# Designs tried in a protein design run: peptides against a protein of PDB entry 3QIS. Part 312

Target 1, 334 residues: chain A of PDB entry 3QIS
Amino acid sequence: PSLELSRREFVFENVKFRQLQKEKFQISNNGQVPCHFSFIPKLNDSQYCKPWLRAEPFEGYLEPNETVDISLDVYVSKDSVTILNSGEDKIEDILVLHLDRGKDYFLTISGNYLPSCFGTSLEALCRMKRPIREVPVTKLIDLEEDSFLEKEKSLLQMVPLDEGASERPLQVPKEIWLLVDHLFKYACHQEDLFQTPGMQEELQQIIDCLDTSIPETIPGSNHSVAEALLIFLEALPEPVICYELYQRCLDSAYDPRICRQVISQLPRCHRNVFRYLMAFLRELLKFSEYNSVNANMIATLFTSLLLRPPPNLMARQTPSDRQRAIQFLLGFLL

## One batch from the design tools (peptide; made by RFdiffusion4, then SolubleMPNN)

Design b2_p28_1_s2 (from b2_p28_1, 13 letters changed)
Fold by OpenDDE base, seed 1:
Structure b2_p28_1_s2 (fold): chain B 334 residues (1-334), chain A 28 residues (1-28)
Amino acid sequence: as target 1 above (334 residues)
Amino acid sequence: DEWEKELEELREEIRKEMEELRKEYLSK
């Protein structure tokens, strides 16, 4: 069996968080026998491609002189955004198109990723006084390393060394302020807030706006701004309530005094983001007659975002743990 | 309550810091 490929090199320029890109190529059976093709893992890989890449179709059968179009889809989800922001991963891969009883055909995937404030740590964003697209990539790496060290120092109750002329970190990320301040101003009377989905085009505009500017106003509907906040919280490499405090939150869920003490032990940026979100959600609940939002809905929604189980416990979360997590958050909303 | 007051104070502190930051950003 033999295949002809219309292209073997693919370049995905300016890949962004949640923006789908597609490249297409054709494969043709230029042989005299039917053939089966498949994308196969490389020798040391479990999958035929990186998590941000997909081939469609990834397998198929070709009669002699038959041609099939294959789509290469690049999509950066919450699961890939953090490692791409840090430069730990890149828009580079090699696909192996295997022909049964035939040859392997190698496809080269390349491109560039544009960093996002989505999937960046709260600590790094608190040090980032400019839009992320204006920050040199080298400085992003340094900010992530510094953010990790400062978080560890904070958790260990080590007095931050007043390291010298380092600019004072923001109380919260500017991106969180932009989203939440918009929602405070414009969305408290919005019917079905957090229940109605945003528009995908508006979500992309909001992401691009936060990555590239410090606007006076966020573009899009209140629903899109609200969903962008949910996406932001979901994409955080570490949840607003640090994994180290997860179990303590569950254990304290029915004692509001202990709950407040647990939150006080969060790193400064995490604690401030938590409190600022609670300020907004409490304000939103004051307008429940207008917006049809209730404390149980909000607690259920935000608990999964703010109080995520550690990765090692995700598969073991009981209904009781979820109920305790909701109860923990309810104690701040009521 | 004391908690609501603390949250309002934090919101106002954040607003001031961010408005200053935006002003500084737009001045460059």
Scores: peptide ipSAE 0.710, ipTM 0.971, DockQ to the pose 0.784
Fold by OpenDDE base, seed 2:
Structure b2_p28_1_s2 (fold): chain B 334 residues (1-334), chain A 28 residues (1-28)
Amino acid sequence: as target 1 above (334 residues)
Amino acid sequence: DEWEKELEELREEIRKEMEELRKEYLSK
């Protein structure tokens, strides 16, 4: 069997979080026999491509002189955004298009990723006084390393070394403030807030706005701004309640005094984000007659975002654990 | 509520810090 490929090199320029890009190429059976094609893993890989890449179709049959279009889809989800922001991964891959009893064909994928505040740690964002797109990539790496060290010191209750000539970290990420301050000002009377989905175009505008500017106002509907906050919280590499405190939150769920003590042990940025979100959600609940939002709905929604089980426990989460997690959050909303 | 007061104080501190930050950013 033999194939002709219309293209073998693909460049995905300016790849962004949640923005789908597509490149297409044709494969043609220029042989005399039917062939089966498939994308196959490289040596030591479990998948034929990186998590942000997909081929469609990834396998198929071609009769002699048949041609098929293959789409290469690049999409950075919450699962790939953090490693791309840090530069640990890049928009580079090699695909192996295999023919049964035939030749391998190599496809080169390349491009560039544009960093996002989505999928960046709270600690790193508290050190970013400019939009992330204005921060040199080398400095992003340094900020992540420094942020990890400061988180560890905070968890160990180590006395902050004298804040030398390093600029004091923000109390919360500016991106969280921009979203939450907008919602405080404009969304407390919004019916079905956090229940109605935002517009995809508006969500992209909000993400681009937060990555590139410090605006006076966030663009889009209140629903899109609210969904952008949910997406932001979901994309965090570590949830607002650090994994180290997860079990203690569950164990304290029915004692509001202990719950407050557990939250006080969070790293400063995580603690401030948690408290600031609680301030907003409590304010939103004061307008429940106007917005139809209730504490149980809010607790159920935000618990999965703020209080995630550690990855090793995710598969073991019981309905009782979920109820304790909801109860923990309810103690801050009521 | 002491908790509500503590949240309002934090909100106001954040607002001040961020308004200053935005002003500094827009001045460059």
Scores: peptide ipSAE 0.713, ipTM 0.972, DockQ to the pose 0.812
Fold by OpenDDE base, seed 4:
Structure b2_p28_1_s2 (fold): chain B 334 residues (1-334), chain A 28 residues (1-28)
Amino acid sequence: as target 1 above (334 residues)
Amino acid sequence: DEWEKELEELREEIRKEMEELRKEYLSK
């Protein structure tokens, strides 16, 4: 059996976080026998493609003289955004289209990724005084390395940040300020805030706005700005409450004094982001008569974002652990 | 509440820092 492919080289220009791109090609069975095709892993790979790539269909049957359209879909989720932002991964792959009892056909995937503030660490973003797309990729790597070292020093209660010649980090990421300051100003009276989904087009505009500018106002509805904040918090490589403090938060969940002491031990940027979010959520709850938002809803929603279990414990999270995590956050909202 | 005061102080510090940052950014 043999296939004819209409194209073998695919270029995905300007790939962005949460923006789907599609390229299509045709495969044709020029043989006299039915053919089964499948995308197969390369010798050292567990999957036929990288996590940000998908083929649809990825397998199928072709009758003699049949033609099938295959879509190559590039989508950068929260699971791929961090490694693409760091340049650890790139928009490059090779797909192997296998024909049963036939040949292998190689497809070349290439392109470029545009970095996002989504999926970047809080520490790196606090050092980033310009939009991420104005920062050279080499500097993004340096900022992540420096951020890791400063986080470790902070956790070890080592020497105060030497006020040395390095520009002082921002108290919080400017992107968090832009989102939360907008919500403080315009969304405290918004009915069903965090319950009504945003518009996908507005979410993309908000992401692009945060990646490329420091605007006076965030574009889109209050619902889209609120959802963009949730997406931002979900995409963080480390949650606002560092993994190292997760168990201590659960253990302290019913003692508000110990809870406050645990939060005081967060790295400066994480602590400030947590406190700033609590300031906003408490303000939002003062307007509960107008916005129909309650503390239990907010605590349930934000607990999964702010207080994630460490990756090694994620599969072991009990309903009791979830309830303790919610109770921990409730102690700051009430 | 001491906690509410600390949160409002932090909010105001963040606002000042970010308004200065935005002003510096727009001046280039």
Scores: peptide ipSAE 0.711, ipTM 0.972, DockQ to the pose 0.755
Fold by OpenDDE base, seed 5:
Structure b2_p28_1_s2 (fold): chain B 334 residues (1-334), chain A 28 residues (1-28)
Amino acid sequence: as target 1 above (334 residues)
Amino acid sequence: DEWEKELEELREEIRKEMEELRKEYLSK
């Protein structure tokens, strides 16, 4: 069996978080026998492609002289955004198109990724006084490394060595301020806030706006700005409540005094973001007669975003653990 | 509420810092 491929090299320029790109090619059975094709893993890989790449179809059957279109879909989700922001991964892959009882065909995937504030750590963002697209990639790596070291120092209650001229970190990421300050100003009376989805085009505009500028006003509807905040919190490499404190939050869920003490032990950036979000959500709840938002809905929604189980415990989360996590957050909203 | 006061103080500190940051950014 043999195939002819219309293209073998694919370039995905300016790949962005949550922006789908598609490149298509044709495969044709130029042989005299039917062919089964499939994308197969390389020798050391468990998957035929990286998490941000997909082939559609990934397998199929071709009669003699039949042609099929294959789509190569590039989509950076929350699961790939952090490793692409850091430059640990890149928009580069090799696909192996296997022909049953035939030969392998290699496809080269290349391109460039544009960094996003989505999927970047709170600590790194607190050190970014400019939009992330204005920050050199080398400096992004340094900021992520420094952010990890400062988080560890803060959790250990180590006095920051008053080492010299390092610019003071922001109280919160400017991106969080932009989103939450907008919601404070314009969305407290918005009916069904966090219940009505945003528009995908507006979400992309908001993401691009936060990555490239410090605007006076965020573009889009209040629903799109609210959903952008949810997406931001979901995409964080570490949740606003650090994984190290997860179990203590569950254990303290029914004691508001202990809950406050647990939050006080968060790294400065995480603690300030948590408090600032609580300020907003409490303000939003003051307008419950206008916006139809209630504390149970907010607690249920934000608990999954703010208080995520550590990756090693995700598969073991009980309904009781989820209820404790909701009760923990309710103690700050009421 | 002491907690509500702490949250409002933090909100006001953030606002001041970010308005200064935006002003510095727009001045370059």
Scores: peptide ipSAE 0.712, ipTM 0.972, DockQ to the pose 0.716

Design b2_p28_1_s3 (from b2_p28_1, 14 letters changed)
Fold by OpenDDE base, seed 1:
Structure b2_p28_1_s3 (fold): chain B 334 residues (1-334), chain A 28 residues (1-28)
Amino acid sequence: as target 1 above (334 residues)
Amino acid sequence: SEWEKEEEELVKKIREEMEALRKEYLAK
């Protein structure tokens, strides 16, 4: 069997978080026999492609003289955004299109990724006084390394860092303030806030706005701004409540005094973000007659974002653990 | 409560810091 490919080189320029890009090519059976094609892993890989890449279809049959269109889809989710922001991964791959009892055909994938504040650590963002797109990639790496060291020192209750030559970190990421301050100003009376989805185009505009500027106002509807806050919190590599404190939050869920003590042990940026979000959400709850927002809905929604189980415990979360996690947040909303 | 006062002070401090940062950014 043999195939003809219309294209073998693909370039994905300016790849962004949550922005789907598609490139198409055709494969044709120029042989006299039916053939089966599939994308196969390289010798050292478990998957035929990187997590941000997909072929559709990834396998199929072709009759003699049949042609099929294959879509190469590039999509950076929350699962790939952090490693692309740091430059640990890149928009580069090689796909192996295998023909059963035939040859291998190599496809080259290349491109560039544009860093996002989405999927960047709270610690790094607190050190970014400019939009992330204005920060050199080399400096992003240094900021993440420094952030890790500060998190560890904070968790270990080590002596306050001396006022060393590093610029003082922000109290919270500017991106969180931009989203929350917008919602506080414009969305407190918004009916069905956090219940109605945003528009995908508006979400992309909000992401691009936060990555490239410090605006006076966030673009899009209140629903899109609210969903962008949820997406931001979901994309954090470390949740607002650090994984190390997860179990202590569950254990304290019915004692508001212990809950406050657990939160006080968070790294400064995480603690400030948590308290700032709780202040905002309590303000929204004062307008429940207008916005249809209630404490149980908010606690249920934000629990999965703020108080995630550690990766090793995700598969073991019980309904009781989920209820304790919700109860923990309720103690800050009521 | 003391906790609520600390949170109000934090929210105020965040606003003051961020308004200053935005003003500095937009002036460039």
Scores: peptide ipSAE 0.728, ipTM 0.974, DockQ to the pose 0.777
Fold by OpenDDE base, seed 4:
Structure b2_p28_1_s3 (fold): chain B 334 residues (1-334), chain A 28 residues (1-28)
Amino acid sequence: as target 1 above (334 residues)
Amino acid sequence: SEWEKEEEELVKKIREEMEALRKEYLAK
């Protein structure tokens, strides 16, 4: 069997978080026999492609003289955004299109990724006083490394934050402030806030706005701005409540004094973000008559975002653990 | 409470810092 491919080189320019890009090509069976095609893993790979890439269809049968269109879809989810922001991964791959009892055909994938504040650590974002797209990629790497070292020092309670190093970090990421301050000003009376989904086009505009500017106003509906806050919190490489404190939050969930002590042990940026979010959410709850928001709904929604189980415990989360996690947040909302 | 006062002070400090940052950014 033999295939003809209309194209073998694909370039995905300006790949962004949550923005789908598609490139198409045709494969044709110029042979005299039916053939089965599949994308196969390279040597030592478990998957035929990187997590941000997909082929559709990834396998199929072609009769003699049949032609099929294959879509190559590039989509950066929360699962790939952090490694692309750090430059650990890149928009580069090689796909192997295998023909059963035939040849391998190599496809080259290339392109560039545009960094996002989504999927960047709270520590790094607190050091970014300009939009992430204005920060050189080399400096993003330095900021992540510096942020890791500061987190570790803070957790160990060993050294006061060296007052003498680089520019003092922000109290919270500017992106969180932009989202929360907008919601506080314009969305407290919004019916069904955090219950109605945003529009995908508006979400992309909000992401691009936060990545490229420090605006006076965020574009889009209150629902899109609210969902952008949820997406931001979900995309954090480490949740607002650090994984190291997860179990202590569950164990303290019914003692408000111990809950406050656990939060006081968070790294400064995480602690400030947590307290700032709780202050906002309590303010939002004062307008429950207008926005139909209640403490149980908010606690349930934000628990999965703020108080995530460590990756090693994710598969072991019990209904009791989830209820304790909700109760922990309720103690800061009521 | 002391905890609530610290949170009000934090919210105020965040606003002041961020408004200054935005003003500096928009002036360039």
Scores: peptide ipSAE 0.724, ipTM 0.974, DockQ to the pose 0.771
Fold by OpenDDE base, seed 5:
Structure b2_p28_1_s3 (fold): chain B 334 residues (1-334), chain A 28 residues (1-28)
Amino acid sequence: as target 1 above (334 residues)
Amino acid sequence: SEWEKEEEELVKKIREEMEALRKEYLAK
């Protein structure tokens, strides 16, 4: 069997977090026999493509002289955003289109990724006094490395090394402040806040706004700004409550004094973000008659975002663990 | 409580820092 491909090189320019890009090409069976095609993993790869790439269809049959359109979809989710922000991964791949009993056809995927504050660590963002798009990519890598070291020092209660070298980190990421301060000012009376989804176009505008500017106001509806906060928290490479403290949060869930002690052991940026979010959410709960928001709803929603099980424990999370995690957050909302 | 006072002071400090940062950014 043999195929003709309309295109073999694909360029995805300006790839952004949560922005779907699509490129299409045609494959035609120019042979005299039916053929089965499939995208196959390269040698030593488990998948035929990187996590941010998909082919649709990824397999199929073609009769002689049949043509099929294949979509190459590039989508940076929360699962790929961190490694793309750091430059550990890039918008580059090679797809192998295999024919059963035939040839392999190679497709080259290339492009550029635009860094996002979404999927960047709280520690790195606390060091960013400018929008992430104004930060040189080389400096983003350095900020992530420095952030890891500062997290470790904070957890170990190591004395900060000499004051001399780096600008003082922000108390919280400016992006969190921009979202929360907007919601505090404009969304406390918003009916169904955190229950009504935002608009995808507005979410993209909010992401782009936070990545490129320090605005006076966030664009979009209160629902879109609220969802952007949820997306931000979900995309964090490490949750606001560090994985290392997860079990201690569950164990302390019914003792508010121990809960406070556990939070006090968080790295400074994580602790500040947690306390800042709890202050905001308690303020939001004062307007429950207007916004239909209650402590149980908020605790349930934010528990999955703020207090995630470590990856090695995700498969073992019990309903009891989830209830303890909710109870832990309730102790800061009431 | 002491915890609540620390949180109020944190919120205030965040606002002051961020408003200054925004003002500096928008002035360039």
Scores: peptide ipSAE 0.729, ipTM 0.974, DockQ to the pose 0.776
Fold by OpenDDE base, seed 2:
Structure b2_p28_1_s3 (fold): chain B 334 residues (1-334), chain A 28 residues (1-28)
Amino acid sequence: as target 1 above (334 residues)
Amino acid sequence: SEWEKEEEELVKKIREEMEALRKEYLAK
């Protein structure tokens, strides 16, 4: 069996977070026998491609002189955004198209990724006084490494934050302020806020706006701005409540005094983001007659974003643990 | 409460810092 491929080299330029790109090629059975094709893992790989890449179809049968279109889909989700932002991974892969009882055909995937404030740590973003697209990639790596070291020092209470350094970190990421300040100004009376989905085109415009500028106003509807805040919080590599404090939040969920003490132990940027979000959400709840938002809905929605179980405990989360996590947030909303 | 006052002060400090940052950015 043999195949003819219309193309073997694919370039995905300017890949962005949540922006689907597609490249198509044709495979043709130029032999005289039916053939089965499949994309197969390389030696030592568990998957035929990286998490941000997909082939459709990834397997099939071709009769003699049959032709099939294959789509190569590049999509950077929350699961790949952090490693692409840091440069740990790149828009490069090799696909192996295998023929049963035939040859292997190699496809080269290449391209470039454009960094996003989505999937970047709170610590690194607090050090970014410019849009992330204006920050050199080399400096992004250094900022993530420095941010990790400062987080660890803060959690261990080893070194007071030198408040006098010329390069003082921001109180919160500018991107969080832009989203929250917009919602505070324009969305407090918005009916069904956080219940109505945003528009996908507006979400892309908001992401690009936050990655490339410090605007006076965010583009899009209040629903799209609200959903962009949820996407931002979901894409964080470390949740607003650090994994190290997860169990202590559950254990304290019915004691408001202990809950406040647990939050006081967060790294400065995480603590400030948490308190800033709680202040905003309490303000939003004053307008419940207009926006149809209630404390139980907000606590349920934001619990999964702000208070995520550590990766090693995800498979063990009980309904009781979820209820304690909701109760923990309710103590800051009421 | 003391906790609520600290939060109001934090919100104020964030606004002042971010408005200054935006003004500096838009002036370049």
Scores: peptide ipSAE 0.730, ipTM 0.974, DockQ to the pose 0.783

